# Designs tried in a protein design run: peptides against a protein of PDB entry 5OK6. Part 40

Target 1, 215 residues: chain A of PDB entry 5OK6
Amino acid sequence: ELPGLDSQWRQIENGESGRERPLRAGESWFLVEKHWYKQWEAYVQGGDQDSSTFPGCINNATLFQDEINWRLKEGLVEGEDYVLLPAAAWHYLVSWYGLEHGQPPIERKVIELPNIQKVEVYPVELLLVRHNDLGKSHTVQFSHTDSIGLVLRTARERFLVEPQEDTRLWAKNSEGSLDRLYDTHITVLDAALETGQLIIMETRKKDGTWPSAQL

## One batch from the design tools (peptide; aimed at target 1 Q214)

Design b2_p22_1_s1 (made by RFdiffusion4, then SolubleMPNN; from b2_p22_1, 11 letters changed)
Fold by OpenDDE base, seed 1:
Structure b2_p22_1_s1 (fold): chain B 215 residues (1-215), chain A 22 residues (1-22)
Amino acid sequence: as target 1 above (215 residues)
Amino acid sequence: SMEAEREAAQQAALPLQEKMNA
């Protein structure tokens, strides 16, 4: 059953628990398409539950670039294209209005940057490859706050690298050259890694030499 | 597309692979 319109407004827009609540690292937030949200606002502010302004099911179709992988369009802007809701508010809206059939929720995590919490709408998708077989790649999503060490561990896991094998990472830069990722403690953000960037895992030879040492 | 970017990235890394495997 739908709550009263005033109750809906308070539940979703309440600054303590609603849309305006403080961001907390690790929490889930959800994207809602802006026009739907504005229609909902108009509906609940109108005071008539039978109003023609009823928003219907949440429909985020315009936020997706495809309905296969459910990837977001590039360049979406908060407040223009979508609204961010905390998990509780999102779940309330979904329970009240439903979500368009077949559409997944657009869940994102709050990350902590040096001076700000942010909902990471666009995590970094890296293309992981091995130096000796560029034909086999793994696209893996990372947070900007993830360490290069995590990228390396993930690459090792995806390529089934044995524990005794020594590996290191290289990033292909915008100039087409390779930059070695020496420090595994820095973040993806600190390393300035971007979506679509090629990350090459080099495996040390059995003789103890690196393939790249001959370059 | 991510697939096209993947293929382009793979192609662009071929010269490196050749050097590293030589």
Scores: peptide ipSAE 0.028, ipTM 0.594, DockQ to the pose 0.743
OpenDDE base, seeds 2, 3, 4, 5: peptide ipSAE 0.027, 0.025, 0.023, 0.026; ipTM 0.591, 0.621, 0.611, 0.583; seed 3 fails the geometry check

Design b2_p22_1_s2 (made by RFdiffusion4, then SolubleMPNN; from b2_p22_1, 9 letters changed)
Fold by OpenDDE base, seed 3:
Structure b2_p22_1_s2 (fold): chain B 215 residues (1-215), chain A 22 residues (1-22)
Amino acid sequence: as target 1 above (215 residues)
Amino acid sequence: SMEEERKKAQESLLPIQEKANA
């Protein structure tokens, strides 16, 4: 059952649990399409529950570039294209109005950077490949705050690398050359890895030589 | 507002090219 309009407004716009809630690292926030949110605002501010301003179910269709992978369109901006809500506020809206059938929630994490917290709307999608089969990529999403070590572990897992096998990463740069990711403690951000970038996992040969040393 | 702070936060993530100094 829908709460009273004033109660809805107070619940979603409450500074402790609404849009004005401080960001905290690791917390989930959700995107709501801006026009839907504005329609909801108009509805709850209008004071008439029977108003023609009823927003209907949450529909984020315009934020997605495809309905297969549910990827966001590039260049979306908070306040222009979407509203960010804390998990609690999102769940209230979904419980009251529903979410469009088949659409996943657009959940994003708060990440902590050296001087700022942000909702990571666009995590990095890397193309993980093996050095011996560059044609078979695994697309994996990483946070900008994830370490290169996590990328390597993830690559090892995806390629079923045995624990005793030694592996290292290369990133294909914009010039088409390969940069070795020596430091596994730096972040994806620090390594300047970008969405769609090819990351090559090299596995050490049984003879102790690296495949790249023969190139 | 927190929305304004979040907007600024979105813009501030130019990749810190630490690679430029490696």
Scores: peptide ipSAE 0.443, ipTM 0.760, DockQ to the pose 0.027
OpenDDE base, seeds 1, 2, 4, 5: peptide ipSAE 0.401, 0.392, 0.392, 0.434; ipTM 0.772, 0.752, 0.765, 0.781

Design b2_p22_1_s3 (made by RFdiffusion4, then SolubleMPNN; from b2_p22_1, 7 letters changed)
Fold by OpenDDE base, seed 3:
Structure b2_p22_1_s3 (fold): chain B 215 residues (1-215), chain A 22 residues (1-22)
Amino acid sequence: as target 1 above (215 residues)
Amino acid sequence: SMEEARREAQASALPIQEKMNA
């Protein structure tokens, strides 16, 4: 059942659980397509529940570049293309209006950066490969705040590396050369890793030599 | 407002530091 229009407005626009909620690291926020949200605003502000301004189901189709992987279009801007809502507000809207059939929610996490909190709309997609099979990539998403150590662990898991096997990472840079990721404690951001970047996992040979020492 | 501050935050460039992996 839809709550009263004033109740809807107060539930979504408040500073505790609504659009004015402060960002907190690790919390989930959701993207809502702006035109739908503005239609909803007009509906609830109009005071007539029978108004032709009824927004219908949430439809984020225009935010997606594909309906297979549900990747967002590049260059989307908050307040221009979408509105950000905290999880509670999002779940209210979905419960009241529904979400378009087949569309996933656009859930994103708040990340803590050195001087700012952001909703990470665009996590980093890395292409993980093994040094001996550069043609078989595993695309994995990482936060900018994830450590290189997590990237390495994830690569090891994806490639079924045994615990006793020693591994290290290389990043293919823009010049096409390989930069060694020595420090596993730095973040993806600090390493300046970018979406689509090739990350090569090198496994130490049984003889104790590294494959790259022979290249 | 918190929304305005968030929008400014969202619009800001990522503070990509120089590669510390060397």
Scores: peptide ipSAE 0.518, ipTM 0.839, DockQ to the pose 0.026
OpenDDE base, seeds 1, 2, 4, 5: peptide ipSAE 0.471, 0.022, 0.450, 0.428; ipTM 0.829, 0.682, 0.822, 0.825

Design b2_p22_1_s4 (made by RFdiffusion4, then SolubleMPNN; from b2_p22_1, 9 letters changed)
Fold by OpenDDE base, seed 2:
Structure b2_p22_1_s4 (fold): chain B 215 residues (1-215), chain A 22 residues (1-22)
Amino acid sequence: as target 1 above (215 residues)
Amino acid sequence: SAEEAQKEAQEAALPLQEKMNE
């Protein structure tokens, strides 16, 4: 059952779990398409539940690039294309209005950047390959706050690298050369890794030499 | 597409494959 219009407004905008709630690292937030949200605002502010301004089901279709992988369109802007809601507010709206059939929620995490918390709408998609078999790739999402050590562990796991095998990463830079990721403690952000960037995992030879040391 | 990204990765890594597999 839909709560009263004033109650809806208070829960979503001004509640302890409302839209204006302070961001906290690790929390889930959800994207809501801006026009739907504005229609909802107009409905609940109109004071008439029988109004023709009823927003219907949440429909984020315009935010998706594809309906197969449910990737977001590039270049979406907060406040223009979507609003961000904390998990509790999102779940209230979904409970009240529903979500468009077959459409997944757009869940994102709050990350902590230097001096700011932000909802990471666009995690970094890296293209992971092995130095000896460039024909097999794994696209994997990482947070900008994830360490290069996590990227390396993930690459090892995806390629089923044995624990005794020694491995290291190289990133292809914009000039087409390879930069070795020496420090595994820095973040994806600190390493300036970008979506679509090629990351090459080099495996140490059984003789103890690195394939790249013969370059 | 994932196929285009894989092809771009292959083309991008070809100079590396040549160097590392020599």
Scores: peptide ipSAE 0.069, ipTM 0.739, DockQ to the pose 0.572
OpenDDE base, seeds 1, 3, 4, 5: peptide ipSAE 0.024, 0.022, 0.025, 0.024; ipTM 0.635, 0.628, 0.633, 0.565

Design b2_p22_2 (made by RFdiffusion4)
Pose (drawn by RFdiffusion4):
Structure b2_p22_2 (pose): chain A 215 residues (1-215), chain P 22 residues (1-22)
Amino acid sequence: as target 1 above (215 residues)
Amino acid sequence: SEEDLTWKEQLELDRLEAHLAS
């Protein structure tokens, strides 16, 4: 059952429960298509529960590239294309109005940057492959603030690399050559990695030589 | 090894394609 209009307003807009919730690293926020949010706003501010301004189910279809991979469209602007809600507010709105059937929520996380916290709407999507098959990829989203060491550990897990196998990473650049990702302590941002980039994990041979010594 | 050669050839093709696209 729907809460009253003022109750909905308080839950979604205010304090710890709503849009005014402070940004804390690691917390989840969700994207809501702006038109739907504005329609909900007009409805809850209108004083009429029976109004035709009732927004209906949340439908974020215009925010997705397609329904094959459900990727968020690039180039979206907060306040123009979408509004961010904390996880609780999103949960409440979905429980009240429903979410379009078959459509995934768009969940993003708050990250820490030198002097600010922000929701990372566009993390870096990396294609992780082993050197022996450059077409067999695990597509994984990493934060700009994740370390290269995390990228390596993730690649190892995704490919079930055994503990005794030694592995290291390369990045294929826009010129089609390889840049060695030497330092595991720096971040994806420091390494200037971009979405869609191919990250190659090579495995050391049993004799101690590396496949890349042949390049 | 055969895998090293295949990998090297694939990287050379990728580099050539990136050069021609410029």

Design b2_p22_2_s1 (made by RFdiffusion4, then SolubleMPNN; from b2_p22_2, 13 letters changed)
Fold by OpenDDE base, seed 3:
Structure b2_p22_2_s1 (fold): chain B 215 residues (1-215), chain A 22 residues (1-22)
Amino acid sequence: as target 1 above (215 residues)
Amino acid sequence: SAEEEAFREELERLKKEAELAK
C-alpha cells in the first residue's frame, strides 16, 4: 500500500536517505527518468492520492539505447534526463509504484574524484586482449577511479595468467598507435582510457624477454 | 614465436600508421 503523500515526499526528498543526501564513495545510486520523477513530485505535492497526476510504474525506457544489454544512451545529463536517488529512496519508489516489467534498475556507484564525489553514470568499458591473440577481446567495465594496476590484474584473471608470469599493458591510442601503460598506480581517468579502447596484455617470455622488446 | 612476431609486427604497423596520421 502506498504511504501518505506527505510521507512519500519526506522519505524521498527530505529524508536522511533522500535525493539531496551527500554522496558517499562506494554507495549505490539509481537513475530515475526525469519526466516520471517530476510526475511523482506533482502527484505527492498535489495532496490527492486519487489525482490524475498518479505517475504509474517507474519507466526508464527513454534512458536506454537498447533493451538487450540495457546500455544507457550517451550524453544523458543529470537534472535534464534523469534524477539520481540513493538506494533507499529508489527502493521505496520501486516498492510503491513498481518498475516497468523486464526493465532493470539503473544502478551506479559514487566515485571519489580529486575535487568531488559523483555518481559514475558512464564507467569505462575496455576491450582486453592478449598480445598473441589480438582478435579475441574481452569487454570489461572499469571505473575511472580504478588503477591501471586493477586493469592489469583483471586482465590477468580473465586470461588465467599464472601468478609467476609477468605481464604489462599497452593501450591503443586514438591515433592507432600503442602506448605502453608504464605507471600502474595512475587511474583509468589519468591514463585517459576510454570506452571501446583496446588494451593489450603482454606476457613476458620464459627467457625473461618481452615479446615487444625488439622494436 | 610466431605469435610474438605478429605482435611486434602489429606494434610496428600501428606506430607507422600513427606517424603517418600526424
Scores: peptide ipSAE 0.181, ipTM 0.760, DockQ to the pose 0.457
OpenDDE base, seeds 1, 2, 4, 5: peptide ipSAE 0.156, 0.111, 0.098, 0.109; ipTM 0.728, 0.711, 0.709, 0.705

Design b2_p22_2_s3 (made by RFdiffusion4, then SolubleMPNN; from b2_p22_2, 15 letters changed)
Fold by OpenDDE base, seed 4:
Structure b2_p22_2_s3 (fold): chain B 215 residues (1-215), chain A 22 residues (1-22)
Amino acid sequence: as target 1 above (215 residues)
Amino acid sequence: SAEDEAFRAELERAAEAARAAR
């Protein structure tokens, strides 16, 4: 059942959990396709519940590049392609209007950057491989705020590296060369890692030597 | 570094070998 139009407007736009509320690190926000949202705005501002401007179910189809992995199209812009809603607001809209059948919500997290909080619409997707088996990769999503240490730990976990084994990371750069990720305390952002980038985990040999050092 | 270059070269060889085996 739909609430009154004014109530909808207040809840989504001006409520405690409204669209304009401050971002808080760690919270979930959701993308809503811009045209649908504008249609909803027109509907609730029109004051006629039976108006032909009824927006129907939320449909974010145009935001996706595929319906298999449900990846977002690249280059989407807030305010042009989508709006961001806090979790509570999103759930209200979904409860009121529904979400297109089979379509997943587009949930994103607020991250803390040096001078700003931001909804991270595009986390970094890295291709993790082992130095001795480059053909077998694990694609893993990371926040720009995640540490290189987390990337390393994740790689170790995915490749079932034993705790006693020593490992380190290399990143394949745009020039095709390998950059060693020495500092594990810096972030993915600081390391300038990009989506689709190959990250190579090197495992130290039992004799204490590194494969790269013995070449 | 020399280590980095050597490692890169090894990876390139490995990649080439993998492609050739396909």
Scores: peptide ipSAE 0.061, ipTM 0.674, DockQ to the pose 0.126
OpenDDE base, seeds 1, 2, 3, 5: peptide ipSAE 0.037, 0.055, 0.063, 0.042; ipTM 0.642, 0.673, 0.677, 0.649; seed 3 fails the geometry check

Design b2_p22_2_s4 (made by RFdiffusion4, then SolubleMPNN; from b2_p22_2, 12 letters changed)
Fold by OpenDDE base, seed 3:
Structure b2_p22_2_s4 (fold): chain B 215 residues (1-215), chain A 22 residues (1-22)
Amino acid sequence: as target 1 above (215 residues)
Amino acid sequence: SAEDEAFKAELERIRAEAEAAR
């Protein structure tokens, strides 16, 4: 059963625990399609639970570019295309109204950037390859705040590199050239890595030389 | 190895293409 309209409003829009609550790094937030949310607002503000403004189940279909991988459309803008809700608020709405059958929740993480916290709606998808098999890529998602070291570790794990083997990364940049990712402590953001970018893991040879030596 | 040489060749190719695109 639906709570009272005022109760719904207070629960979701509460400045301390609702939509306007402060972002905290690592927390999960959820996207809600803007038109649905506005319909809900109108419903709960209208004061009539039986009104024609009932929003129905949450439907985020317009936010997805595909229903296979459930990827978001590019260029979505907060406040225009969607609203962000903290996990508690999202779960309340889902419990009250339901979520469209088959649709996954659009869960995203709060990340901390140098001067701001934000929900990372679009994490970076990198194409990881080995130097000796450039044609076989593995797509892996990373946060902009993840270190290059994490990318390297992830690549090593994905390609089953043994601990004693030394590896390093190359990135194919936007200009089409290859850049060495020397500093593993900088972030994906600092390295300016982008979705779809090819990242090559080079494995050191047993003789101690690198395959790319003398280039 | 042949794989290493292929990698080197590919790197050289990529670099050359990038330079040509400038």
Scores: peptide ipSAE 0.162, ipTM 0.756, DockQ to the pose 0.504
OpenDDE base, seeds 1, 2, 4, 5: peptide ipSAE 0.140, 0.119, 0.143, 0.135; ipTM 0.750, 0.711, 0.734, 0.724

Design b2_p22_3 (made by RFdiffusion4)
Pose (drawn by RFdiffusion4):
Structure b2_p22_3 (pose): chain A 215 residues (1-215), chain P 22 residues (1-22)
Amino acid sequence: as target 1 above (215 residues)
Amino acid sequence: SAHAEAAADRAAAQAAAFPSVS
């Protein structure tokens, strides 16, 4: 059952429960298509529960590139294309109005940057492959603030690399050559990695030589 | 099945040279 209009307003907009919730690293926020949010706002501020301004189910279809991979469209602007809600507010809105059937939520996380916290709407999507098959990829989203060491550990896990196997990473650049990702302590941002980039994990041979020594 | 495929891939990776890229 729907809460009253003022109750909905308080839950979604205010304090710890709503849009005014402070940004804390690691917390989840969700994207809501702006038109739908504005329609919900007009409805809850209108004083009429029976109004035709009732927004209906949340439908974020215009925010996705397609329904094959459900990727968020690039180039979206907060306040123009979408509004961010904390996880609780999103949960409440979905429980009240529903979410379009078959459509995934768009969940993003708050990250820490030198002097600010922000929701990372566009993390870096990396294609992780082993050197022996550059077409067999695990597509994984990493934060700009994740370390290269995390990228390596993730690639190892995704490919079921055994503990005794030694592995290291390369990145294929826009010129089609390889840049060695030497330092595992720096971040994806420091390494200037971009979405869609191919990250190659090579494995050391049993004799101690590396496949890349042949390049 | 995933561990079998991983074992096969691991064996293939030991035998495979690093592919040239462009």

Design b2_p22_3_s1 (made by RFdiffusion4, then SolubleMPNN; from b2_p22_3, 8 letters changed)
Fold by OpenDDE base, seed 2:
Structure b2_p22_3_s1 (fold): chain B 215 residues (1-215), chain A 22 residues (1-22)
Amino acid sequence: as target 1 above (215 residues)
Amino acid sequence: SARAAAEAERAAEQAAPFPALS
């Protein structure tokens, strides 16, 4: 059953788990399409629960690029295209109004950046390839806060690299040159890796030489 | 910073080790 309109407003905007609550690293937040949210605001602020301003079920359709992978459109802006809600607030709205049939929730994590918490709406999608088979890529999402070491481990896993095989990463930069990712302790952000960037996993030869050192 | 160090590393260690990507 729908709570009273004032109660809805207080719960979502000003509650302990409201929209304006501080971000906390590791927490889940959810995107709500802005038009729906504005309609909800109008409904609850109108004071008439029988109003024609009833927002209906949450519909995030306009935020998605496709309904196959449920990828977000590029360039969405908080406050313009969507509103971010903490998990509790999202779950309240879903319980009250429902979510459009078949749509997944748009869940994102709060990440810790230097001196700021941010909801990571767009994780970095890297194209992982092997040095000897550049035409076969694995697209994998990483947080900006993930280490290069995690990228390397993920690449090894995706390519079924045996534990005894030694591997290292290269990043193709925008100029087309390759930069070796020596420090595996830095983050994806620190390495300035970007969505769509090609990351080459080089595997050491059985003779102990690196393919790149022989070119 | 770690980022500055990484940027310096990339600037110093630019290579074309794989001709297909050069």
Scores: peptide ipSAE 0.067, ipTM 0.673, DockQ to the pose 0.084
OpenDDE base, seeds 1, 3, 4, 5: peptide ipSAE 0.042, 0.041, 0.040, 0.044; ipTM 0.560, 0.550, 0.572, 0.526; seed 1 fails the geometry check

Design b2_p22_3_s2 (made by RFdiffusion4, then SolubleMPNN; from b2_p22_3, 11 letters changed)
Fold by OpenDDE base, seed 1:
Structure b2_p22_3_s2 (fold): chain B 215 residues (1-215), chain A 22 residues (1-22)
Amino acid sequence: as target 1 above (215 residues)
Amino acid sequence: TERERAARERAEEQAAAFPALS
């Protein structure tokens, strides 16, 4: 059963637990399509539950670029294309109105950046490859706050690298050359890695030499 | 940070090209 309209408004817009609540690192937030949300606002502010302004089920279709992988469109803007809701508020709305059949929730995490917390709407998708077999790639999402060390470990895992094998990363830059990701303690953000960027895992040879040292 | 910048600069200085990527 739907709560009273005033109760809905307070529950979702409440600055302590609703849309305006402080961001906390690691929390899940959800995207809601802006027009749906505005229709909901108008509905609950109208004071008539039988109003023709009833928003229906949440429909985020316009936010997706595809219905296969459910990837977001590029360039979506908070407050224009979508609103962000904390998990509790999202779950309330879904329980009250439902979510369009077959659509997944658009869940994102709060990340801690230098001097700011934000919902990471667009994690970095990296294309992981081996130096000797560029045809076998793994696309993996990383947070901007993930370390290069995590990228390396992930690459090792995806390529089934044995623990005794030594590996290092290179990033293909915009000029087409490879920049070595030497420091594994810096973040994806600090390394300025971008979505779609090719990351090459180099494996040390059994003779103790690096493939790149012969170039 | 300054350490992050220095790490990035070192990464850039160590630029290499694999034949398959050149």
Scores: peptide ipSAE 0.043, ipTM 0.514, DockQ to the pose 0.064
OpenDDE base, seeds 2, 3, 4, 5: peptide ipSAE 0.028, 0.030, 0.030, 0.028; ipTM 0.691, 0.708, 0.701, 0.687; seed 3 fails the geometry check

Design b2_p22_3_s3 (made by RFdiffusion4, then SolubleMPNN; from b2_p22_3, 10 letters changed)
Fold by OpenDDE base, seed 1:
Structure b2_p22_3_s3 (fold): chain B 215 residues (1-215), chain A 22 residues (1-22)
Amino acid sequence: as target 1 above (215 residues)
Amino acid sequence: AAAEEAAKERAAEQAAPFPVLE
């Protein structure tokens, strides 16, 4: 059931679980297409529930690059392209208006950076490969706050590396050379890893030598 | 007004570059 217009406004805009909610690490926020949100604002501010300004169901179609993988368009800007809502507010709007059929919610996590909190709209997509088969990549999303250790574990899992096998990572840099990811405790951000970057998992040989050491 | 201000603050945070050490 759709609540009163004033109640909707207060719940989404002025509620503790609304747009005023502070960012907290690990919490989910959702993207709402800006024009839809502005239409909703106009509707609830108009004071007439039967107004022609009714926004209809939430439609984020313009935010997606494709409707197959539901990848976001690059370069979307908060306040221009979308509005961020905390999970509670999003769920209210979805319950009131619905979401366009077949569209997934655009859920993102708050991450904590050294000096700021952000909604991580664009997680880092890394191309994981094995040193001996560079042609077979696994694209995996990571948070900027994920450790290199997690990247390594994920690579080991994707490539079905046995527990007794020793592995290490290399990142292909912008110059095309390979940099060793020695410290597995630093984050994806600290390692300056970027979307589309090739990450090479090297597996130690049975003789105890590394493939790269023989070059 | 408060919600809009909070949104603008978040927008600024979202737009800020990641603190990547060069």
Scores: peptide ipSAE 0.321, ipTM 0.849, DockQ to the pose 0.014
OpenDDE base, seeds 2, 3, 4, 5: peptide ipSAE 0.281, 0.262, 0.274, 0.220; ipTM 0.814, 0.817, 0.829, 0.805

Design b2_p22_3_s4 (made by RFdiffusion4, then SolubleMPNN; from b2_p22_3, 11 letters changed)
Fold by OpenDDE base, seed 1:
Structure b2_p22_3_s4 (fold): chain B 215 residues (1-215), chain A 22 residues (1-22)
Amino acid sequence: as target 1 above (215 residues)
Amino acid sequence: DRLAEAERERAEEQAAPFPALS
């Protein structure tokens, strides 16, 4: 059963788990399509539960670029295309109105950046390859706050690299050259890695030489 | 898998300048 309209408004907008609550690192937030949300606002502010302004089920279809992988469209803007809700508020709305059949929730994490917390709507999607088999890629999402060390470990895992094998990363830069990622303690953000960027994992040869050292 | 194909094509296109790493 739907709560009273005023209760809905207070719960979603002004509650302890409302839209305007402080961000906390590691929390899950959810995207809601802006027009749906505005219709919901109009509905609950109208004071008539039987109003023709009833928003229906949540439908984020306009936020997706595809219905296969459910990737977001690029360039979506908070407050224009979508609103962000904390998990509790999202779950309330879903429980009250439902979510469009077959449509996944758009869950994102709060990340801690230098001097700011934000919901990371667009994690960095990296294209991982091995130096000796560039045709076998693994697309993997990373947070901007993830370390290069995590990228390397992830690459090693995806390529089934044995623990005794030594590996290092290279990034293809905008100039089309390769930059070696020497520092594994810096973040994806600090390394200025971008979505769609090619990351090459180089494996040390059994003779102790690096493939790239002969170039 | 269409995703795997698209990822492979993208990888091949992006990696084409680096045959020397093999």
Scores: peptide ipSAE 0.045, ipTM 0.506, DockQ to the pose 0.087
OpenDDE base, seeds 2, 3, 4, 5: peptide ipSAE 0.039, 0.043, 0.044, 0.039; ipTM 0.606, 0.605, 0.510, 0.593

Design b2_p22_4 (made by RFdiffusion4)
Pose (drawn by RFdiffusion4):
Structure b2_p22_4 (pose): chain A 215 residues (1-215), chain P 22 residues (1-22)
Amino acid sequence: as target 1 above (215 residues)
Amino acid sequence: AEAEALLAEQQAELKEAQELRD
């Protein structure tokens, strides 16, 4: 059952429960298409529960590239294309109005940057492959703030690399050559990795030689 | 055989791209 209009307003907009909730690293926020949010706002501020301004179910279809991979469209601007809500506010709105059938929520996380916290709406999507098959990829979203060591550990897990196997990473650049990702302590941002980039994990041979020595 | 041929083609392409970059 829907809460009253003022109750909905307090839950979604205010304090710890709503949009005013402070940004804390690691917390989840969700994207809501702006038109739907403005319609909800007009409804809750209008004083009439029976109004035709009732927004109906949340539908973020215009924010997605397609329904095959459900990727968020690039180039979206907060306040123009979408509004961010903390996880609780999103949960409440979905429980009140529903979410379009078959559509996934768009969940993003707060990250720490040198002097600020922000919701990372566009993490870096990397295609992780082993050197022996450059077409067999695990597509994984990493934060700009994740380390290259995390990328390597993730690639190892995704490919079920055994503990005794030694592995290291390369990145295929826009010129079609390879840059070695030497340092596992630096971040994806420091390594200047971009969404859609192919990350190649090579495995050391049993004799101790590396496949890349042949290049 | 087919997989080895494809890997060898991909390695050649990588070498060519590195030479053009240098």

